# Peptides against a protein of PDB entry 4U39: the designs that were tried, part 45

Target 1, 302 residues: chain A of PDB entry 4U39
Amino acid sequence: SIKVIGVGGGGNNAVNRMIENEVQGVEYIAVNTDAQALNLSKAEVKMQIGAKLTRGLGAGANPEVGKKAAEESKEQIEEALKGADMVFVTAGMGGGTGTGAAPVIAQIAKDLGALTVGVVTRPFTFEGRKRQLQAAGGISAMKEAVDTLIVIPNDRILEIVDKNTPMLEAFREADNVLRQGVQGISDLIATPGLINLDFADVKTIMSNKGSALMGIGIATGENRAAEAAKKAISSPLLEAAIDGAQGVLMNITGGTNLSLYEVQEAADIVASASDQDVNMIFGSVINENLKDEIVVTVIATG

## One batch from the design tools (peptide; made by RFdiffusion4, then SolubleMPNN)

Design b1_p12_3_s1 (from b1_p12_3, 6 letters changed)
Fold by OpenDDE base, seed 1:
Structure b1_p12_3_s1 (fold): chain B 302 residues (1-302), chain A 12 residues (1-12)
Amino acid sequence: as target 1 above (302 residues)
Amino acid sequence: MNITIARLEVGE
């Protein structure tokens, strides 16, 4: 089974966005120290952590409180993650609960033998230096606790959205990018009848790889596959080029009109941007909601 | 509904 665990406010917003976009084949768990915020989660499983420590009032933007809250609730987290083959841990770094609890939860998942993938955001620069410093500490702790860590730099979202985009919409786009990272991987595995083979390949590419880069490209029109692939490999979300990556995961998602030619064209572009010795796997997914759009997600590991 | 049509390994 695949479990997605949203940790703290940012992680829970991302999980809500995943549920709203009907990401299939995954179980959702919302974790928070704030009981009122947790009640707003759309996840089937809602877990309050650190009830004794915080009394449901949240972590007060302190990562050490988030950490201790997860440690207090270790047994409950273990039971919720039990039997998962793969665990996605999603959080907005820089806060109290997400920054402190996500590494603890990730370590619990890894200790249970699940393939553990972190999908987290760095705060925007405008959220202030304190959040950036807290996020850096949380990301460092996540890197040690996961098999693969995808870090989304929120400041790079400002390069892909309109300059007049309201701050609230920029946060919604961060939640959407977190969704795309989880969905880009989960859709490769959640195929009926192929789950075990697909999971072994994903596990080979993602196990003990540390930091990963994620690129996303979206396009429409006659050359949409090539354009989406080119946008993915040149995505502002990539902090480095994908050249020299040891592993590449590619998802090509389109509407019902997605052709085999478009899939091949997109795959060839990503392969040409990768090392010759790269272990590349790619999946093709039909999403009826995309109509004329193609979405290419590239995750480079190693 | 998301339906995976194909999965291919590149490099075999």
Scores: peptide ipSAE 0.008, ipTM 0.416, DockQ to the pose 0.116
Fold by OpenDDE base, seed 5:
Structure b1_p12_3_s1 (fold): chain B 302 residues (1-302), chain A 12 residues (1-12)
Amino acid sequence: as target 1 above (302 residues)
Amino acid sequence: MNITIARLEVGE
């Protein structure tokens, strides 16, 4: 089974966005120290952590409280994760609960033998230096606790949205990018496409790889596959080029008119931008809602 | 159509 755990406010918002977009073949778990925020989750499984420590009042933007809250609730987290083959841990870094609890939850998943993937955001620069410093500590702890860590730099989202985009919409876009990171991987396993990956192939690419870069490209029209692939490998979300990556996971998602030629064309573009010795796996997913749109997701590891 | 993922064995 595949489980997605949203940790703290940002992680729970991302999980809500995944549920709203009907991401299939995954079980959703919402985790928070704030009981009121947790009640707003759409997840089937809702877990309040650190009930004794926080009394449901949240972590007070302190990562050490988030950490201790997850440690207090370790047995409950273990039971909720038991039997998972893969666990996605999603969080907004820089806060109390997400920053502190996500590494603990990830370690629990890894210790249970699940392929553990972190999908987390760095805070926007406007959220202040304290959040950036807390996020850096949380990301460092996540790297040790996961097989693969996808870090989304929120400031790069400002390069893909309109300059007049309200702060609330920038956070919604961060939630959407977190959704795309999880869905781009989970669909390859859980959703039958033109090309189905087995879980062993995904495990080979993602197991003990550390930090990963994520690029997304979207296009329409006659050259949509090539354009989407080019946008993915040049995505502002990439903190570096993928040319040094030893592993690449590619998802191409299209409508019912997605052709094998388009899949191959996109794969060739991504391969040409990668190391010559790259272990690349790719899958294709059919989503009838995309119509003429193609979405290419690239995850580069190593 | 089960498109078997041809492992791009870059090796040979």
Scores: peptide ipSAE 0.008, ipTM 0.464, DockQ to the pose 0.065
Fold by OpenDDE base, seed 4:
Structure b1_p12_3_s1 (fold): chain B 302 residues (1-302), chain A 12 residues (1-12)
Amino acid sequence: as target 1 above (302 residues)
Amino acid sequence: MNITIARLEVGE
């Protein structure tokens, strides 16, 4: 089974966005120290952590409170994650609950033997230096606790949205990029198709790889596959080129008109931008909602 | 409904 655990406000907003976009084949768990915020979650499983420590009033933007809250609730987290083959831990780094609790939850998932993937955001620069420093500590702790850590630099989202985009919409776009990171991997495993990815192949690429980079490309029209692939490998979300990666996981998602030729064309573009000795796995997914759109997601590991 | 239509590993 695949479980997606949203930790704190940003993680829970991302989980809500995943549910709203009908990401299938995953169990959703919402975790928070704020009981009122947790009640707004759309997740089937809702877990309040640190009830004794916080009394449901949240972590006060303190990562140490988030950490202690997860430690207090360790047995409940273990029970909720038990039997998962894969666990996605999603959080906004820089806050209290997400920054402190996500590494503890990730370690619990890893200790249970699940393939543990972190999908987290760095705060926007406008959230201030304190959040950036807290996020750096949380990201460091996540790297030790996960098999693979995808870090989304929120400032790079500002390069792909309109400059007049309101602050609230920039946060919604961060939630959407978190969704795309989880969905880009989960659809390859959880979606029944003519050719399914073996979970063992995904495990080989993602197990104990540390930091990963994510690129996303979306295009329409006659050259949509090539354009989407080119956008993915040149994505502002990539903090470095993918040519140094030891492993590449590629998802090519299109509508019912997605051709094998388009899949191969996109794969060839990503392969040409990767190291010759890279272990590259690609899968293709049909999503009827995309119509004429192709979405290419590239996860570069190592 | 989402369905996987192809999977390939580079080097096979």
Scores: peptide ipSAE 0.006, ipTM 0.386, DockQ to the pose 0.115; fails the geometry check
Fold by OpenDDE base, seed 2:
Structure b1_p12_3_s1 (fold): chain B 302 residues (1-302), chain A 12 residues (1-12)
Amino acid sequence: as target 1 above (302 residues)
Amino acid sequence: MNITIARLEVGE
């Protein structure tokens, strides 16, 4: 089974966005120290952590409170994660609960023998230096606790959205990018397709790889596959080029008119931008809601 | 280069 755990406010917003976009084949778990925020989760499983420590009032933007809250609730987290083959831990870094609890939850998942993938955001620079410093500590702790860690630099989202984009929409876009990171991998495993990927192949690419880079490209029109692939490999979300990556996970999602030629064209572009010895896994997903759009998600590991 | 192609049909 695949489990997605949203940790704290940002992680739970991302999980809500995943549920709203009907990401299939995964179990959703919402984790928070704030009981009121947790009630707004759409996840089937809702877990309040650190009930004794926080009394449901949240972590007060303190990562040490988030950490201790997860430690207090370790047995509950273990029971919720039991039997998972794969665990996604999603959080916004820089806060209290997400920054502190996500590494603890990830370590619990890893200790249970699940393939543990972190999908987390760095805060925007405008959220201030304190959040950036807290996020750096949380990301460092996540890197030790996961098999693969996807870090989304929120400031790079500002390069792909209009300059007039309201701050609230920039956060919603961060939630969408978190969704795309989880969905781009989970669809490869959980969605029945013409060609199902072996979970063993995904595990080989993601197990003990440390940091991963994610790029996303969207395009329409006659060259949409090539354009989407080019946008993905040149995405501002990539903190580095993918040419040094040992493994690449690629998801090509399109409407019912997505052709095998378009899938191959996009795969060839990503392959050409990768190392010659790269282990590349790619999936094709049909989403009727995309109509003429193609979405290419690239996750580079190693 | 090991390329694994998965085509995922979103089942109705």
Scores: peptide ipSAE 0.008, ipTM 0.459, DockQ to the pose 0.403

Design b1_p12_3_s2 (from b1_p12_3, 6 letters changed)
Fold by OpenDDE base, seed 2:
Structure b1_p12_3_s2 (fold): chain B 302 residues (1-302), chain A 12 residues (1-12)
Amino acid sequence: as target 1 above (302 residues)
Amino acid sequence: RKVTIARLEVGK
């Protein structure tokens, strides 16, 4: 089974966005120290952590409280994650609960023998230096606790949205990018296709790989597949080029008019931008809501 | 409904 665990406010917002977008074949778990925020989760499983420590009042933006809250609730987390083949741990880094609890939850998942993937955001620079420093500590702890860690630099979202985009919409876009990171991988496993991927192939690409880069490209029109692929490999979300990546996961999502030629064209562009000996797994997904739009998600590991 | 139409591994 595949489980997605949203940790703290940002992680739970991302999980809500995943549920709203009907990401299939995954079980959703919402984790928070704030009981009121947790009640707003759409996840089937809701877990309050650190009930004795925090009394449901949240972590007060302190990562050490988030860590201790997850440690207090270790047995409950183990029970909720038991039997998962894969666990996505999603969080907004820089806060209390997400920053402190996500590494503990990830370690629990890994110790249970699940393929453990972190999908996390760095805070925007405007959230202040304290959040950036807390996020750096949380990301460092996540790297040790996961098989693969996807880090989304929120400041790079400002390069893909209009400069006049309200702050609230920039956070919604961060939730959407977290969704795309999880969905890009989960659709490769959980959604039946013409060609089935073995979960072993995903494990080979993601097990003990450390940090991963994610790029997203969206395009419309006659060359939409090529344009979307080019945008994905040059995405502002990529902290580096993918040319040295040992593994690539690619998701190509289009409407009912998505052709096999468009899928191949996009895959060839991404493969050509990767290492010659790259292990690339790609999947193509039909989403009736996209109509003429193609979305390419690239996740580069190694 | 989201349907995966193809999955391929490249680089083996």
Scores: peptide ipSAE 0.019, ipTM 0.562, DockQ to the pose 0.112; fails the geometry check
Fold by OpenDDE base, seed 3:
Structure b1_p12_3_s2 (fold): chain B 302 residues (1-302), chain A 12 residues (1-12)
Amino acid sequence: as target 1 above (302 residues)
Amino acid sequence: RKVTIARLEVGK
């Protein structure tokens, strides 16, 4: 089974966005120290952590409280994660609960033998230096606790969105990018395709790889596949080029008019931008809600 | 050698 765990406010917002977008074949778990915020989750499984420590009043933006809350609730987390083949841990880093609890939850998942993938955000610079410093500590702890860690630099989202985009929409876009990171991988595994992927192939690309880079490209028109692929491999979300990556996961999502030629063209572009000996897994998804758009998600590991 | 695994899926 595949489990997605949203940890704290940002992680739970991302999980809500995943549920709203009907990400298939995954079980959703919402984790928080704030009981009122947790009640707003759309997840079937809602877990309050650190009930004795926090009384459900949240972590007070303190990562150490988030950590201790997850440690207090270790047995409950273990039971919720038991039998998962893969666990996604999603969080907004820089806060109390997400920053402190997500590494603990990830370690529990990894110790249970699940393929453990972190999908986390760095805070925007406008959230202040304290959040950025707390996030750096949480990301470092996540890196040790996961098989693969995708870090989304929120400031790079400001390069993708319009300059007039309200702050609230920038946070919604961060939640959407978290969704795209999880869905881009989960769709490769969970959805029955024309060609079934072995979970072993995904595990080979993601197991003990450390930090991963994620790029997203969206395009329309006659060259949409090539343009989307080029945008993905040059995405502002990439902290470096995908050249030299040992593994690549590629998802190509289009409408009902997505052609095999477009899938091949996009895959060839990403393959050409990758190492000669790269292990590449690519999936193509038909989303009936997409019109003329193609979305390419690239995750580079190693 | 590049190993490429393809999957076509229908998602809603």
Scores: peptide ipSAE 0.020, ipTM 0.582, DockQ to the pose 0.441
Fold by OpenDDE base, seed 4:
Structure b1_p12_3_s2 (fold): chain B 302 residues (1-302), chain A 12 residues (1-12)
Amino acid sequence: as target 1 above (302 residues)
Amino acid sequence: RKVTIARLEVGK
């Protein structure tokens, strides 16, 4: 089974966005120290952590409180994650609960033998230096606790949205990028295809790989596959080029008119931008809602 | 409905 665990406010907003977008084949778990915020989750499983420590009043933007809250609730987290083959841990880094609890939850998932993938955000620069420093500590702790860590630099989202985008919409776009990261991988596993991927192949590419980069490209028109692939490998979300990447997960999602030629063309572009000995897995997904759009998601590991 | 049409490995 695949489980997605949203940790703290940002992680739970991302989980809500995943549910709203009908991401299939995954179980959703919402975790928070704030009981009122947790009640707003759309997840089937809702877990309040650190009830004794915080009394449901949240972590006060303190990562040490978030950490201790997850440690207090370890047995409950273990039971909720038990039997998962794969666990996505999603959080906004820089806060109290997400920054402190997400590494603890990830370690619990890893210790249970699940393929553990972190999908987290760095705070926007406008959230201030304190959040950036807290996020750096949380990201460092996540690297040790996961098989693969996807870090989304929120400031790069400002390069792909309108300059006049309100702060609230920038956070919504961060939730959407977190969704795209989880969905890009989960669709490769959970959605039945004409050619089935072995979970062992995903495990080979993602196990003990450390930091991963994510790029997204969207295009329309006659060259949409090539354009979407080129946008994905040059995405502002990539902190570096993928030319050294030894492992690549590629998701190509299109409408009912998506051709095998377009899939191959996009795959060839991404492969050519990767290491010459790249181990690439690609999945092709039909989404009837995309009409003429192609969405390419690239996750580069190694 | 989302349907995966292909899952392929490249470079093995």
Scores: peptide ipSAE 0.023, ipTM 0.589, DockQ to the pose 0.113
Fold by OpenDDE base, seed 1:
Structure b1_p12_3_s2 (fold): chain B 302 residues (1-302), chain A 12 residues (1-12)
Amino acid sequence: as target 1 above (302 residues)
Amino acid sequence: RKVTIARLEVGK
């Protein structure tokens, strides 16, 4: 089974966005120290952590409280994760609960033998230096606790949205990028295709790879496949080029009119931008909600 | 409705 755990406010907002977009074949768990915020989760499983420590009042933006809250609730987390083949841990780094608890939860998942993938955000620079410093510590702890860590730099979202985009919409876009990272991988595993991937192939690409880069490209029109692929490999979300990556996961999502030619064209572009000896897995997904759009998600590991 | 059409491993 595949489980997605949203940790703290940002992680739970991302999980809500995943549920609203009907990401299939995954179980959702919302984790928080704030009981009132947790009640707003759309997840089927809601877990309050650190009830004794915090009394449900949250972590007070302190990562050490978030860490201790997850440690207090270790047995409950273990029970919720038991039998998962893969665990996604999603959080907004820089806060109390997400920053402190997400590494602890990730380590628990890894110790249970699940393929453990972190999908986290760095705070915007405007959220202040304290949040950036807390996020850096949380990301470092996540890197040690996961098989693969996807870090989304929120400041790069400002390069893909209109400059007049309201702050609230920029945070919603961060939640959407977290959704795309989880969905880009989960659709490769959970949705039956014409050619079945072995979960072993995903494990080979993602196990003990450390930090991963994610690029997203969206396009419409006659050359939409090529344009979407080019946008993905040159995405502002990529902190580096993918040419040195040991492994690549590619998702090509289109409407019912997605052609095999478009899939091949997009795959060839991404493969040509990658290392000659790269292990690449690609999947093609039909989403009936996409009319004329193609979405290419690239995750580069190693 | 989401349907995966193909999953391919590409080794170079």
Scores: peptide ipSAE 0.030, ipTM 0.589, DockQ to the pose 0.112; fails the geometry check

Design b1_p12_3_s3 (from b1_p12_3, 7 letters changed)
Fold by OpenDDE base, seed 1:
Structure b1_p12_3_s3 (fold): chain B 302 residues (1-302), chain A 12 residues (1-12)
Amino acid sequence: as target 1 above (302 residues)
Amino acid sequence: MKITIARLEVGK
């Protein structure tokens, strides 16, 4: 089974966005120290952590409180994660609960033998230096606790969206990018294809790889596959080029008119931008909600 | 409904 755990406010907003976009084949768990915020989650499973420590009042933007809250609730987290083959831990780094609890939850998942993938955001620079420093500590702790860590730099979202985009919409786009990271991988496992990927293949690419880079490309029109692939490998979300990556996961999602030629064209572009010795896995997904759009998600590991 | 059309290992 695949489980997605949203940790703290940012992680739970991302989980809500995943549920609203009908990401299939995953179980959703919302985790928070704030009981009022947790009640607003759309997740089927809602877990309040650190009830004794916080009394449901949240972590006060302190990562040490978030950490201790997850440690207090270890047995509940273990029971919720039991039998998962894969666990996604999603959080907005820089806060109290997400920054402190996400590494603890990730370690619990890994200790249970699940393939543990972190999908987290760095705060925007405008959220202030304190949040950036807290996020750096949380990301460092996540890197040690996961098999693969995807870090989304929120400041790079400002390069993808219009300059006049309201702050609230920029946060919604961060939630959407978190969704795309989780969905890009989960659709490769949970959605049956013409060719089944063994979970073993995904595990080989993602197990003990440390930091991963994610690129996203979206295009329409006659050359949409090539354009989407080129946008993915040159995505502002990539902190480095994908050249030299040991593993690549590629998801090509289109509407009912997605052709095999378009899938191959996109795969060839991503392969040409990768090392010759790269282990590449690609999947094609039909999403009826994508009319004329192709979405290419690239995750480079190693 | 989301349908995966193909999953290919792009071999070495």
Scores: peptide ipSAE 0.009, ipTM 0.468, DockQ to the pose 0.114; fails the geometry check
Fold by OpenDDE base, seed 5:
Structure b1_p12_3_s3 (fold): chain B 302 residues (1-302), chain A 12 residues (1-12)
Amino acid sequence: as target 1 above (302 residues)
Amino acid sequence: MKITIARLEVGK
């Protein structure tokens, strides 16, 4: 089974966005120290952590409170994650709960023998230096606790959105990028496509790889596959080029008109931008809602 | 460039 666990406010917003976009074949768990925020979750499983420590009032933007809250609730977290083959841990780094609890939850998942993937955001620079420093500490702790860690630099979202984009929409786009990171992997396992991957192939690419980079490309029209692939490998979300990556996971999602030729064309572009000895796996997913759109998600590891 | 297409043979 695949489980997605959203940790704190940002993680819960991302989980809500996943549920709203009908990400299939996964079980959703919402975790928070704030009981009021947790009640707004659309997840079937809702877990309040650190009830004794915080009394449901949240972590007060303190990562040490988030950490202790997860430690207090360890047995409940273990029970909720039991029997998962794969666990996605999603959080907004820089806050109290997400920054402190996500590494603890990730370690619990890993200790249970699940393939543990972190999908987290760095805060925007406008959220202030304190949040950036707290996020750096949380990301460092996540690296030790996961098999693969995807870090989304929120400041790079400002390169994709209009300069007049309201702050609330920039956060919604961060939630959407977190969704795309989880869905881009989960669909390869849970959704039958033109090319099916087994869980063992995904595990080989993602197990004990540390930090990963994610690129996303979207295109329409006659050259949509090539354009989407080129956008993915040049995505502003990539902190570096994928040319040094030893492992690449590629998802190609299209409508019912997605051709095997388009899948091959996109795969060849991504492979050509990667290391010559890259271990690349790719999957294709059919989404009837995309019609003429192709979405390419690239996750580079190593 | 070795594209290893891991064809999972869906065993019959």
Scores: peptide ipSAE 0.025, ipTM 0.550, DockQ to the pose 0.161
Fold by OpenDDE base, seed 2:
Structure b1_p12_3_s3 (fold): chain B 302 residues (1-302), chain A 12 residues (1-12)
Amino acid sequence: as target 1 above (302 residues)
Amino acid sequence: MKITIARLEVGK
């Protein structure tokens, strides 16, 4: 089974976005120290952590409170994650609960023998230096606790959105990018396709790989596949080029008119931008809602 | 209908 655990406010917003977009084949778990925020989750499983420590009032933007809250609730987290083959831990780094609890939850998942993937955001620079420093500490702790860690630099979202985009929409876009990171991988495993990917292949690419880079490309029109692939490999979300990556996971999502030629064209572009000895896994997904749009998601590991 | 296309072994 695949479980997605949203940790704190940002993680729970991302989980809500995943549920709203009908990401299939995954179980959703919402974790928070704030009981009021947790009630707004659409997840089937809702877990309040650190009830004794925080009394449901949240972590006060303190990562040490988030950490201790997860430690207090370890047995409950173990029970909720038990029997998962794969666990996605999603969080916004820089806050209290997400920054502190996500590494503890990830370690619990890993200790249970699940393939543990972190999908987290760095805060925007405008959120201030304190959040950036807290996020750096949380990301460091996540790297030790996960098999693969996808880090989304929120400041790079400002390069893909309009300059006039309201701050609230920039956060919604961060939630959407978190969704795309989880969905890009989960769809490779959970989606019955013409060619089913073996979970063993995903496990080989993602196990003990440390940091991963994520690129997204979206395009329409006659050359949409090539354009989407080129945008994905040159995505501002990539903190580096993918040419040194040991593994690549690629998801090509299109409408009912997505052709095999378009899938191949996009895959060839990503392969050509990768190392010659790269282990590439690619999947294609048909989403009737995309019509003429193609979305390419690239996750580079190693 | 979801089409998953497996591994391009970019074979040497």
Scores: peptide ipSAE 0.009, ipTM 0.470, DockQ to the pose 0.106
Fold by OpenDDE base, seed 3:
Structure b1_p12_3_s3 (fold): chain B 302 residues (1-302), chain A 12 residues (1-12)
Amino acid sequence: as target 1 above (302 residues)
Amino acid sequence: MKITIARLEVGK
């Protein structure tokens, strides 16, 4: 089974966005130290952590409280994650609960033998230096606790949104990018497409790889596959080029009109941007909600 | 480049 665990406010918002977008074949778990915020989760499984420590009042933006809250609730987390083949741990780094608890939860998932993937955000620069420093510590702890860690630099979202985009919409876009990261992988496993991948192939690319880069491209029109692939490999979300990556995971998602030719064209572009010795896996997914759009997600590991 | 197309048997 595939489980997605949202940790703290940002992680829970991402999980809500996944549920709203009907991400299939995954079980959703919401984790928080704030009981009131947790009640707003759409997840079937809602877990309050650190109930003795925090009394449901949250972590007060302190990562050490988030960490201790997860440690207090270790047995409950183990029970909720037990039997998962894959666990996505999603969080906004820089806060109390997400920053502190997500590494503990990820380690629990990994110790249970699940393929453990972190999908986390760095805070925007405008959230202040304290959040950025807390996020750096949380990301470092996540890197040790996961098989693969995808880090989304929120400041790069400001390059892809309109300059007039309200701050609230920038956070919603961060939640959407977290969704795209999880869905781009989970759909390769859980959603039937033109080309299906086995879990063993995904496990080969993602096991013990450390940090990963994610690029996303969306396009429409006659050259939509090529354009989406080019946008993915040049995405502002990539902190570096995908050149030199040991592994590449590619998802191409389209509507019912997605052709095998378009899948091949997109795969060839991503392959050409990668090292000759790269282990590339690619899958294709049909999403009936996509009209003329193609979405290419590239995850570079190693 | 090995392109492996494997069908997931989603174990019930």
Scores: peptide ipSAE 0.009, ipTM 0.462, DockQ to the pose 0.133

